# Peptides against a protein of PDB entry 2L2L, part 2

Target 1, 42 residues: chain A of PDB entry 2L2L
Amino acid sequence: SPEERERMIKQLKEELRLEEAKLVLLKKLRQSQIQKEATAQK

## One batch from the design tools (peptide; made by RFdiffusion4, then SolubleMPNN)

Design b1_p8_5_s3 (from b1_p8_5 with K2E K8R)
Fold by OpenDDE base, seed 5:
Structure b1_p8_5_s3 (fold): chain B 42 residues (1-42), chain A 8 residues (1-8)
Amino acid sequence: as target 1 above (42 residues)
Amino acid sequence: LEEPKLKR
């Protein structure tokens, strides 16, 4: 149904939002590790 | 009493 399709689109949009938030966290974690390694080598 | 199944 059109309503089932709308529910599926809403679910996929929420999944996309969660994966985007996860990517931001992983980028921050990666940057923090690189900075920690760069400070431990000085 | 069959509750009307919401057409989804």
Scores: peptide ipSAE 0.031, ipTM 0.447, DockQ to the pose 0.018
Fold by OpenDDE base, seed 1:
Structure b1_p8_5_s3 (fold): chain B 42 residues (1-42), chain A 8 residues (1-8)
Amino acid sequence: as target 1 above (42 residues)
Amino acid sequence: LEEPKLKR
C-alpha cells in the first residue's frame, strides 16, 4: 500500500541517519587513537 | 460485491 511504502521510507531514513551518526563517531574515535599514538612516540 | 478491504 502507499501507507506501507511511506512507513518503509521513514524507517530507511531513520536507519540511514543512525548509521551516519555512528560513522562520524567512529571517525572521531579513530582520529583520537592516531593522535594518542603519535604523542606516545615523542 | 464486497470491495477488497484495502490492505493499509
Scores: peptide ipSAE 0.034, ipTM 0.471, DockQ to the pose 0.016
Fold by OpenDDE base, seed 3:
Structure b1_p8_5_s3 (fold): chain B 42 residues (1-42), chain A 8 residues (1-8)
Amino acid sequence: as target 1 above (42 residues)
Amino acid sequence: LEEPKLKR
């Protein structure tokens, strides 16, 4: 149905939003690790 | 007055 299709599109948009937020967190975590390693070598 | 049952 059109309503089932709309529910599926809303679910896929929420999954995409969660994966984008996870990628931002992982990039920040990686950058924090690199900075800690660079400060521990000085 | 026949409300078509909202097919979820």
Scores: peptide ipSAE 0.028, ipTM 0.445, DockQ to the pose 0.016
Fold by OpenDDE base, seed 2:
Structure b1_p8_5_s3 (fold): chain B 42 residues (1-42), chain A 8 residues (1-8)
Amino acid sequence: as target 1 above (42 residues)
Amino acid sequence: LEEPKLKR
């Protein structure tokens, strides 16, 4: 169905948005860990 | 004439 396909595309776009937000948070967390390790070695 | 059920 065209409507079922449109609903599926909307769901996949929302899942993608949530995974992008999670990836941004994980990148910030990783960067904070690297900075803490670099400061603890000085 | 069976009209094809438009699957939404």
Scores: peptide ipSAE 0.034, ipTM 0.471, DockQ to the pose 0.016; fails the geometry check

Design b1_p8_6_s1
Fold by OpenDDE base, seed 1:
Structure b1_p8_6_s1 (fold): chain B 42 residues (1-42), chain A 8 residues (1-8)
Amino acid sequence: as target 1 above (42 residues)
Amino acid sequence: EELREKLE
């Protein structure tokens, strides 16, 4: 059904937004770890 | 378009 396809597209867009937010968080966490290691070596 | 065809 066109309505089922629209619901599936909405769900996949929500999942994509959650995975993008998770990726941004993991990138910030990784950067913070690298910075802490670089400051602990000085 | 290919993503819509896989949902049919």
Scores: peptide ipSAE 0.036, ipTM 0.532, DockQ to the pose 0.057
Fold by OpenDDE base, seed 3:
Structure b1_p8_6_s1 (fold): chain B 42 residues (1-42), chain A 8 residues (1-8)
Amino acid sequence: as target 1 above (42 residues)
Amino acid sequence: EELREKLE
């Protein structure tokens, strides 16, 4: 149905938003690790 | 079309 299609599109958009937020957090965590390693080697 | 037939 059109309503089931709309529900599926809303679910896929929320899944995409959650994976984008996770990628931002992982990039920040990785950058913090690199910075800590670079400061511990000085 | 194959994705429409699964939602009917």
Scores: peptide ipSAE 0.031, ipTM 0.502, DockQ to the pose 0.038
Fold by OpenDDE base, seed 4:
Structure b1_p8_6_s1 (fold): chain B 42 residues (1-42), chain A 8 residues (1-8)
Amino acid sequence: as target 1 above (42 residues)
Amino acid sequence: EELREKLE
């Protein structure tokens, strides 16, 4: 139904928002690891 | 059309 499609689109938009937030966190964690490795080699 | 019929 049109209403089921609208519910599915809302769910997929929320999942996308959560995966984008997770991607930002993982990029920050990766950058922090690279900085720690670069400081441990000096 | 064929992708809309599989989602009903």
Scores: peptide ipSAE 0.025, ipTM 0.464, DockQ to the pose 0.039
Fold by OpenDDE base, seed 2:
Structure b1_p8_6_s1 (fold): chain B 42 residues (1-42), chain A 8 residues (1-8)
Amino acid sequence: as target 1 above (42 residues)
Amino acid sequence: EELREKLE
């Protein structure tokens, strides 16, 4: 139904928002690791 | 169309 499709689109948008937030955190963690390795080699 | 028919 059009209502079930709308519910599914809302769920997929929320899942996408959570995965995007997780990717931002993982990118920050990776950058912090690279910076720590670069400072430990000096 | 096949993806719409599986969601009805």
Scores: peptide ipSAE 0.031, ipTM 0.499, DockQ to the pose 0.039

Design b1_p8_6_s2
Fold by OpenDDE base, seed 2:
Structure b1_p8_6_s2 (fold): chain B 42 residues (1-42), chain A 8 residues (1-8)
Amino acid sequence: as target 1 above (42 residues)
Amino acid sequence: EELRKLLE
């Protein structure tokens, strides 16, 4: 159904938005770890 | 087009 397809597209867009937000947090965490390691080596 | 027919 066209309505079922629209519901599925909305769900996949929300899942994508949540995974993008998670990726941003993981990138910030990784950067903070690298900075802590770089400061511990000085 | 086949992916549209699988979602109908």
Scores: peptide ipSAE 0.039, ipTM 0.523, DockQ to the pose 0.040
Fold by OpenDDE base, seed 3:
Structure b1_p8_6_s2 (fold): chain B 42 residues (1-42), chain A 8 residues (1-8)
Amino acid sequence: as target 1 above (42 residues)
Amino acid sequence: EELRKLLE
Protein backbone atom coordinates (compact mmCIF):
# COMPACT_ATOMS: atom_id res chain seq x y z
CA SER B 1 0.00 0.00 0.00
CA PRO B 2 1.14 3.65 -0.65
CA GLU B 3 0.30 4.39 3.04
CA GLU B 4 2.49 1.46 4.25
CA ARG B 5 5.37 2.78 2.03
CA GLU B 6 4.97 6.25 3.61
CA ARG B 7 5.00 4.71 7.16
CA MET B 8 8.19 2.71 6.30
CA ILE B 9 9.93 5.87 4.92
CA LYS B 10 8.99 7.79 8.15
CA GLN B 11 10.40 4.93 10.31
CA LEU B 12 13.69 4.80 8.30
CA LYS B 13 14.05 8.63 8.60
CA GLU B 14 13.58 8.41 12.41
CA GLU B 15 16.14 5.54 12.66
CA LEU B 16 18.63 7.66 10.61
CA ARG B 17 18.02 10.68 12.93
CA LEU B 18 18.65 8.51 16.05
CA GLU B 19 21.93 7.07 14.58
CA GLU B 20 23.11 10.64 13.66
CA ALA B 21 22.38 11.80 17.26
CA LYS B 22 24.27 8.74 18.63
CA LEU B 23 27.31 9.56 16.40
CA VAL B 24 27.35 13.18 17.75
CA LEU B 25 27.24 11.90 21.37
CA LEU B 26 30.01 9.30 20.76
CA LYS B 27 32.24 11.99 19.10
CA LYS B 28 31.73 14.30 22.14
CA LEU B 29 32.45 11.44 24.60
CA ARG B 30 35.64 10.50 22.67
CA GLN B 31 36.82 14.15 22.68
CA SER B 32 36.17 14.41 26.47
CA GLN B 33 38.21 11.20 27.05
CA ILE B 34 41.17 12.54 24.97
CA GLN B 35 41.04 15.87 26.90
CA LYS B 36 40.97 14.07 30.31
CA GLU B 37 43.95 11.88 29.30
CA ALA B 38 45.88 14.96 28.05
CA THR B 39 45.21 16.83 31.36
CA ALA B 40 46.10 13.79 33.55
CA GLN B 41 49.54 13.52 31.80
CA LYS B 42 50.48 17.12 32.86
CA GLU A 1 10.57 -2.67 -7.40
CA GLU A 2 11.05 -5.58 -4.87
CA LEU A 3 10.29 -3.27 -1.86
CA ARG A 4 6.97 -2.26 -3.56
CA LYS A 5 5.90 -5.94 -3.84
CA LEU A 6 6.50 -6.42 -0.05
CA LEU A 7 3.94 -3.60 0.64
CA GLU A 8 1.10 -5.05 -1.54
Scores: peptide ipSAE 0.041, ipTM 0.526, DockQ to the pose 0.038
Fold by OpenDDE base, seed 4:
Structure b1_p8_6_s2 (fold): chain B 42 residues (1-42), chain A 8 residues (1-8)
Amino acid sequence: as target 1 above (42 residues)
Amino acid sequence: EELRKLLE
């Protein structure tokens, strides 16, 4: 159904938004780890 | 086209 397709597209857009937010958090966490390792080696 | 037929 066109209505079921629209519901699925809305769900996939929300999942994409959550995975993008998670990716930003993981990139920040990785950068914080690299900075901590670089400061512990000085 | 195949992805449209799975959503009918």
Scores: peptide ipSAE 0.035, ipTM 0.509, DockQ to the pose 0.042
Fold by OpenDDE base, seed 5:
Structure b1_p8_6_s2 (fold): chain B 42 residues (1-42), chain A 8 residues (1-8)
Amino acid sequence: as target 1 above (42 residues)
Amino acid sequence: EELRKLLE
């Protein structure tokens, strides 16, 4: 039904938003690891 | 748009 389609589109948009937030967190974690390694070598 | 066509 058109209503089931609109529910599925809303779910997929929320999943995409959660994966985008996870990618931002993983990028920050990776940057923090690189900075920690660069400070441990001094 | 493509996801809206797959459920017609």
Scores: peptide ipSAE 0.050, ipTM 0.565, DockQ to the pose 0.049

Design b1_p8_6_s3
Fold by OpenDDE base, seed 4:
Structure b1_p8_6_s3 (fold): chain B 42 residues (1-42), chain A 8 residues (1-8)
Amino acid sequence: as target 1 above (42 residues)
Amino acid sequence: LAAREKLK
């Protein structure tokens, strides 16, 4: 039904929002690790 | 008709 599709789209949008937030966190963590390694090598 | 039923 259109209502079931709308519910599914809302769910997928929320899942996407959570994965985007996770990706931002992982990118920041990776960058922090690279910076720590670069400062430890100096 | 099949496309409309698939969109319900």
Scores: peptide ipSAE 0.027, ipTM 0.473, DockQ to the pose 0.028; fails the geometry check
Fold by OpenDDE base, seed 2:
Structure b1_p8_6_s3 (fold): chain B 42 residues (1-42), chain A 8 residues (1-8)
Amino acid sequence: as target 1 above (42 residues)
Amino acid sequence: LAAREKLK
């Protein structure tokens, strides 16, 4: 139904928002690890 | 047609 499609789109948008937030956090953690390794080698 | 009906 149109209502089921709308519910599915809302759910997928929320899942996308959570995965985007997770990706931002993982990128920051990865960058922090690279910086720590670079400072430990110096 | 069947795929469109399953998404209604």
Scores: peptide ipSAE 0.028, ipTM 0.518, DockQ to the pose 0.034; fails the geometry check
Fold by OpenDDE base, seed 3:
Structure b1_p8_6_s3 (fold): chain B 42 residues (1-42), chain A 8 residues (1-8)
Amino acid sequence: as target 1 above (42 residues)
Amino acid sequence: LAAREKLK
């Protein structure tokens, strides 16, 4: 159904938005860990 | 795979 396709597209767009936000957070956390390790070694 | 079966 065209309605089911539209619902699926909306769901996949929301899942993508959440995964993008998660990826940004994980990148920031990883960078913070690397910086803490680099400052602890100095 | 599950997304393609629901679209038939």
Scores: peptide ipSAE 0.031, ipTM 0.532, DockQ to the pose 0.050
Fold by OpenDDE base, seed 1:
Structure b1_p8_6_s3 (fold): chain B 42 residues (1-42), chain A 8 residues (1-8)
Amino acid sequence: as target 1 above (42 residues)
Amino acid sequence: LAAREKLK
């Protein structure tokens, strides 16, 4: 159905948005860990 | 892959 395809596209767009947000968070967390390790080694 | 099967 055209409606089912539209619902699936909306779901995939939301999944993409959530994965992008997760990627940003994980990059920030990784950067924070690297900075903490770099400060602990000094 | 599961998304493509639901669109067939």
Scores: peptide ipSAE 0.034, ipTM 0.540, DockQ to the pose 0.058

Design b1_p8_6_s4
Fold by OpenDDE base, seed 1:
Structure b1_p8_6_s4 (fold): chain B 42 residues (1-42), chain A 8 residues (1-8)
Amino acid sequence: as target 1 above (42 residues)
Amino acid sequence: LELREKLE
């Protein structure tokens, strides 16, 4: 059904948005770890 | 196009 396809596309867009937000947080965490290690070596 | 055909 076109309505089922629209619901599935909406769910996949929401899942993609959550995974993008998670990826941004993981990138920030990784950067913070590298900066802490670089500060601990000085 | 292929992702829409798998949802029918």
Scores: peptide ipSAE 0.038, ipTM 0.535, DockQ to the pose 0.054
Fold by OpenDDE base, seed 3:
Structure b1_p8_6_s4 (fold): chain B 42 residues (1-42), chain A 8 residues (1-8)
Amino acid sequence: as target 1 above (42 residues)
Amino acid sequence: LELREKLE
């Protein structure tokens, strides 16, 4: 059904949004680890 | 085609 196709596209867009948000969080956590290691070595 | 047939 065209309506089922539209529901599937909405679900895939939400999954993509959640994975993008997770990637942003992981990049921030990685940067905070590098900064803590660089400050602990001084 | 196969993905369309699963949504009918």
Scores: peptide ipSAE 0.034, ipTM 0.511, DockQ to the pose 0.037
Fold by OpenDDE base, seed 2:
Structure b1_p8_6_s4 (fold): chain B 42 residues (1-42), chain A 8 residues (1-8)
Amino acid sequence: as target 1 above (42 residues)
Amino acid sequence: LELREKLE
């Protein structure tokens, strides 16, 4: 059904938005770890 | 077109 397809597309877009937000947080965490390691080596 | 008809 075209309605079922639209519901599935909306669900997949929300899942993508949540994974993008998680990726931003993981990138910030990784950057903070690299900065802490770089300051501990000085 | 054929891939859309298989998801209905």
Scores: peptide ipSAE 0.032, ipTM 0.501, DockQ to the pose 0.037
Fold by OpenDDE base, seed 4:
Structure b1_p8_6_s4 (fold): chain B 42 residues (1-42), chain A 8 residues (1-8)
Amino acid sequence: as target 1 above (42 residues)
Amino acid sequence: LELREKLE
């Protein structure tokens, strides 16, 4: 149904938004690890 | 047309 398709598109857009937010967090955590390793080697 | 009919 057109209404089922619209619900599925809304769900997939919310899932995409959550995965983008998770990717930003993981990139920040990775950068913090690299900085800690670079400071522990000095 | 065939790809839309498989998703209903």
Scores: peptide ipSAE 0.026, ipTM 0.465, DockQ to the pose 0.037

Design b1_p8_7_s1 (from b1_p8_7, 7 letters changed)
Fold by OpenDDE base, seed 1:
Structure b1_p8_7_s1 (fold): chain B 42 residues (1-42), chain A 8 residues (1-8)
Amino acid sequence: as target 1 above (42 residues)
Amino acid sequence: IDKFKRAL
């Protein structure tokens, strides 16, 4: 139904938002790790 | 590397 499609779109938008937030966090953690490894090699 | 893999 149109209502089932609307519910599915809302669920997929929330899942996308959570995965985007996770990706931002993982990118920050990766950069922090690269910086720590670069300082440990000096 | 191993500490980072355990945090994921």
Scores: peptide ipSAE 0.059, ipTM 0.609, DockQ to the pose 0.065
Fold by OpenDDE base, seed 3:
Parts: structure tokens; C-alpha cells; sequence
Structure b1_p8_7_s1 (fold): chain B 42 residues (1-42), chain A 8 residues (1-8)
């Protein structure tokens, strides 16, 4: 039904938002690791 | 390394 499709789109949008937030965290953690390795080589 | 394992 149109209502089932709308519910599915809302669920997929929330899953996408959570995965985007996780990707931002992983990028920050990766950058912090690179900075730590660059400071340990000085 | 352990901080990365806890964040995944």
C-alpha cells in the first residue's frame, strides 16, 4: 500500500542517518590515529 | 587500537 511504502521510506531514511553518523565518527577516529602516528614520529 | 574496537 502507499502507507507501507511511506513507512519503509521513513525506516530507510533513519537507517541512512545512523550510518552517516557512524561514518563521521569513523572518519574522526581515523584522523585522530593519523595525527597520533605523525606526532609519535617526531 | 582498543578505542577503535569499542567504537565499532
Amino acid sequence: as target 1 above (42 residues)
Amino acid sequence: IDKFKRAL
Scores: peptide ipSAE 0.069, ipTM 0.634, DockQ to the pose 0.070
Fold by OpenDDE base, seed 2:
Structure b1_p8_7_s1 (fold): chain B 42 residues (1-42), chain A 8 residues (1-8)
Amino acid sequence: as target 1 above (42 residues)
Amino acid sequence: IDKFKRAL
């Protein structure tokens, strides 16, 4: 149904938003690790 | 390491 397709698109958009937020967090955590390792080698 | 494992 067109309505079922619209519900599926809304669900996939919310899943995408959560994965984008997780990716931003992981990038920040990775950067904080690299910075700590770089400061521990000085 | 453990702080990052808990944030994942």
Scores: peptide ipSAE 0.069, ipTM 0.632, DockQ to the pose 0.064
Fold by OpenDDE base, seed 5:
Structure b1_p8_7_s1 (fold): chain B 42 residues (1-42), chain A 8 residues (1-8)
Amino acid sequence: as target 1 above (42 residues)
Amino acid sequence: IDKFKRAL
């Protein structure tokens, strides 16, 4: 139904928001690792 | 690497 499609679109938008938040965390963790490796080589 | 894998 049109209502089932709207519910599915809302769910996919929330899943996208969670994956975007996870990507931001992964980028911060990667940058923290690079900084630790650069400080351990001095 | 292994400490970062456990934080996800």
Scores: peptide ipSAE 0.068, ipTM 0.628, DockQ to the pose 0.070

Design b1_p8_8_s1 (from b1_p8_8 with E3K E5R)
Fold by OpenDDE base, seed 4:
Structure b1_p8_8_s1 (fold): chain B 42 residues (1-42), chain A 8 residues (1-8)
Amino acid sequence: as target 1 above (42 residues)
Amino acid sequence: EEKLREKL
């Protein structure tokens, strides 16, 4: 139904928002790890 | 596309 399609689109938009937030966190964690390794080698 | 529109 049109209403089921609208609910599915809202769910997929929320999932996308959560995966984008997770990607930002993982990029920050990766950068912090690289910096920690670079400081431990000095 | 139509098969997805029929299932929702």
Scores: peptide ipSAE 0.034, ipTM 0.511, DockQ to the pose 0.043; fails the geometry check
Fold by OpenDDE base, seed 2:
Structure b1_p8_8_s1 (fold): chain B 42 residues (1-42), chain A 8 residues (1-8)
Amino acid sequence: as target 1 above (42 residues)
Amino acid sequence: EEKLREKL
């Protein structure tokens, strides 16, 4: 139904928003790990 | 896309 499609689109948009936020955090964590490794090799 | 819309 049109209502089921609208509910699914809203759910998928919220899931996408959460995965985008997780990707930003993982990118920051990865950068911090690389920086720590680069400082431990000096 | 159409096959996904037909299931909803």
Scores: peptide ipSAE 0.036, ipTM 0.520, DockQ to the pose 0.050; fails the geometry check
Fold by OpenDDE base, seed 1:
Structure b1_p8_8_s1 (fold): chain B 42 residues (1-42), chain A 8 residues (1-8)
Amino acid sequence: as target 1 above (42 residues)
Amino acid sequence: EEKLREKL
């Protein structure tokens, strides 16, 4: 059904937004870890 | 979006 296709597209867009937010968080966490290690070696 | 609609 066209309505089922729209629901699936909406669900996949929401999943993509959540994974993008998770990726941003993980990148920030990784950067913070590298910076802490670089400051502990000085 | 249209290409995804056609595959469902």
Scores: peptide ipSAE 0.046, ipTM 0.567, DockQ to the pose 0.059; fails the geometry check
Fold by OpenDDE base, seed 3:
Structure b1_p8_8_s1 (fold): chain B 42 residues (1-42), chain A 8 residues (1-8)
Amino acid sequence: as target 1 above (42 residues)
Amino acid sequence: EEKLREKL
């Protein structure tokens, strides 16, 4: 139904938003690890 | 696309 299609699109958009937020967090954590390693080697 | 539209 049109209503089921709309619900599915809303769910997929929310899943995409959550995975994008997770990728941003993982990139920040990775960068923080690299910076800590680079400061511990000086 | 049609097979997804027939199930929704």
Scores: peptide ipSAE 0.035, ipTM 0.518, DockQ to the pose 0.042; fails the geometry check

Design b1_p8_8_s2 (from b1_p8_8 with E5K E6K)
Fold by OpenDDE base, seed 2:
Structure b1_p8_8_s2 (fold): chain B 42 residues (1-42), chain A 8 residues (1-8)
Amino acid sequence: as target 1 above (42 residues)
Amino acid sequence: EEELKKKL
């Protein structure tokens, strides 16, 4: 139904937002690891 | 795509 489709689109948009936030955190963590490794090799 | 739209 049009209402079920709208609910599904809202759910998928919220899931996408949460995965985007997780990706930002993982990118920051990865960058911090690379910087720590680069500092430990000097 | 249109078949997926009919299942919702």
Scores: peptide ipSAE 0.026, ipTM 0.477, DockQ to the pose 0.045; fails the geometry check
Fold by OpenDDE base, seed 4:
Structure b1_p8_8_s2 (fold): chain B 42 residues (1-42), chain A 8 residues (1-8)
Amino acid sequence: as target 1 above (42 residues)
Amino acid sequence: EEELKKKL
């Protein structure tokens, strides 16, 4: 139904928002690891 | 495609 499609689109938009937030966190964690490795080699 | 539009 149109209402089921609208609910599914809302769910997929929330899942996308959560995966974008997770991607930002993983990029920050990766950058922190690279910085720690670069400081441990000095 | 039209069958998929009817199932959703």
Scores: peptide ipSAE 0.023, ipTM 0.438, DockQ to the pose 0.037; fails the geometry check
Fold by OpenDDE base, seed 1:
Structure b1_p8_8_s2 (fold): chain B 42 residues (1-42), chain A 8 residues (1-8)
Amino acid sequence: as target 1 above (42 residues)
Amino acid sequence: EEELKKKL
């Protein structure tokens, strides 16, 4: 139904937003690890 | 959005 399709689109948009937020956090964590390793080698 | 509406 049009209502089931709208619910599915809303769910997929929420899942996408959560995975995008997780990707941003993982990128920041990776950058912080690389910076810590670079400072520990000095 | 319109592409998702076509796949469902």
Scores: peptide ipSAE 0.036, ipTM 0.546, DockQ to the pose 0.067
Fold by OpenDDE base, seed 3:
Structure b1_p8_8_s2 (fold): chain B 42 residues (1-42), chain A 8 residues (1-8)
Amino acid sequence: as target 1 above (42 residues)
Amino acid sequence: EEELKKKL
């Protein structure tokens, strides 16, 4: 139904938003680790 | 979005 399609689109958009936010956090964490390692070696 | 609504 049109209502089922709309619910599925809303769910997939929220899942995508959460995975994008997780990817941003993981990239920031990785960059912070590299910077800490580079400062600990000096 | 509209293309996804057509495929579901």
Scores: peptide ipSAE 0.037, ipTM 0.544, DockQ to the pose 0.057

Design b1_p8_8_s3 (from b1_p8_8 with E5R E6K)
Fold by OpenDDE base, seed 2:
Structure b1_p8_8_s3 (fold): chain B 42 residues (1-42), chain A 8 residues (1-8)
Amino acid sequence: as target 1 above (42 residues)
Amino acid sequence: EEELRKKL
């Protein structure tokens, strides 16, 4: 039904928002790891 | 969004 499709779209948008937030955190963690490795090699 | 609605 149109209502079931709308519920599914709302759920998928929330899942996408959470995965985007997780990707931002993982990118920051990766950058911090690269910086720590670069400082340990000096 | 409309293209996603057509696939459900």
Scores: peptide ipSAE 0.042, ipTM 0.554, DockQ to the pose 0.067
Fold by OpenDDE base, seed 1:
Structure b1_p8_8_s3 (fold): chain B 42 residues (1-42), chain A 8 residues (1-8)
Amino acid sequence: as target 1 above (42 residues)
Amino acid sequence: EEELRKKL
């Protein structure tokens, strides 16, 4: 049904937002690790 | 979004 398709689109948009937030967190964590390693080598 | 609606 059209209503089922709209529910599925809403669910996929929410999943995408959660994965985007997770990706931002992982990128920040990776950057922090690289910076800590670069400061420990000085 | 419309293309996704056509695939469901």
Scores: peptide ipSAE 0.042, ipTM 0.553, DockQ to the pose 0.061
Fold by OpenDDE base, seed 4:
Structure b1_p8_8_s3 (fold): chain B 42 residues (1-42), chain A 8 residues (1-8)
Amino acid sequence: as target 1 above (42 residues)
Amino acid sequence: EEELRKKL
């Protein structure tokens, strides 16, 4: 139904928002790891 | 595509 499609689109938008936030966190963690490895080699 | 829209 149109109402089921609207609910599914709202759910997928929320899942996308959460995965984007997770991607930002993982990029920060990766950068912190690279910096720690670069400082441990000096 | 239209058949997929009818199943949702």
Scores: peptide ipSAE 0.028, ipTM 0.474, DockQ to the pose 0.042
Fold by OpenDDE base, seed 3:
Structure b1_p8_8_s3 (fold): chain B 42 residues (1-42), chain A 8 residues (1-8)
Amino acid sequence: as target 1 above (42 residues)
Amino acid sequence: EEELRKKL
């Protein structure tokens, strides 16, 4: 139904938003690890 | 969205 398709689109958009937020957090974590390693080698 | 609505 049109209503079922609209619910599926909303779910896929929320899943995309959550994966984008997760990628931002993982990039920040990776950068923090690189910075800690670079400071521990000095 | 409209293209996705056509595939579902």
Scores: peptide ipSAE 0.044, ipTM 0.559, DockQ to the pose 0.057; fails the geometry check

## One batch from the design tools (peptide; made by RFdiffusion4, then SolubleMPNN)

Design b1_p9_1_s1 (from b1_p9_1, 3 letters changed)
Fold by OpenDDE base, seed 1:
Structure b1_p9_1_s1 (fold): chain B 42 residues (1-42), chain A 9 residues (1-9)
Amino acid sequence: as target 1 above (42 residues)
Amino acid sequence: EIEELEKEL
């Protein structure tokens, strides 16, 4: 139904939002790891 | 800093 489709779209948008937030945290973590390795080699 | 970001995941 149109209502089932709208519920599925809302769920997929929330799942996407959570995965985008996790991806931002993983990118920050990776950057901090590279910076820590670059400072430990000096 | 890294240990704080690991707690948020």
Scores: peptide ipSAE 0.053, ipTM 0.633, DockQ to the pose 0.022
Fold by OpenDDE base, seed 3:
Structure b1_p9_1_s1 (fold): chain B 42 residues (1-42), chain A 9 residues (1-9)
Amino acid sequence: as target 1 above (42 residues)
Amino acid sequence: EIEELEKEL
């Protein structure tokens, strides 16, 4: 139904939002790891 | 700081 399609689109938008948040955290973690390695080599 | 980011994942 049109209502089931609307519920599915809302669920996929929330899933996308959670994956975008995880991607931001992983990028910050990667930057912190690179900085830690660069300080351990001095 | 890394340990706080690891708790959010």
Scores: peptide ipSAE 0.054, ipTM 0.629, DockQ to the pose 0.023
Fold by OpenDDE base, seed 2:
Structure b1_p9_1_s1 (fold): chain B 42 residues (1-42), chain A 9 residues (1-9)
Amino acid sequence: as target 1 above (42 residues)
Amino acid sequence: EIEELEKEL
C-alpha cells in the first residue's frame, strides 16, 4: 500500500542516517590510528 | 582518544 511504502521509506531514511553517523566515526577512528602509528614511528 | 571513539561505535 502507499502507507506501507511511506513507512518503509521512513525506516530506510533512519537506517541511512545511522550508517552515515557510523561512517563518520569510522573515518575519525581510522585517521586517529594512522596518526598514532605515524607518531610511534618517530 | 581511539578507545573513546571505539566506545561510540
Scores: peptide ipSAE 0.054, ipTM 0.634, DockQ to the pose 0.022
Fold by OpenDDE base, seed 4:
Structure b1_p9_1_s1 (fold): chain B 42 residues (1-42), chain A 9 residues (1-9)
Amino acid sequence: as target 1 above (42 residues)
Amino acid sequence: EIEELEKEL
């Protein structure tokens, strides 16, 4: 139904928001690791 | 800093 489709779109938008937040944290973690390795080699 | 980011994951 149109109402089931709307509920599915809302759920997929919330799942996307959570995965985007996780991706931001993983990118920060990766950047901090690269910086730590670059400072330990000097 | 890294240990704080690991706790947020």
Scores: peptide ipSAE 0.053, ipTM 0.632, DockQ to the pose 0.022

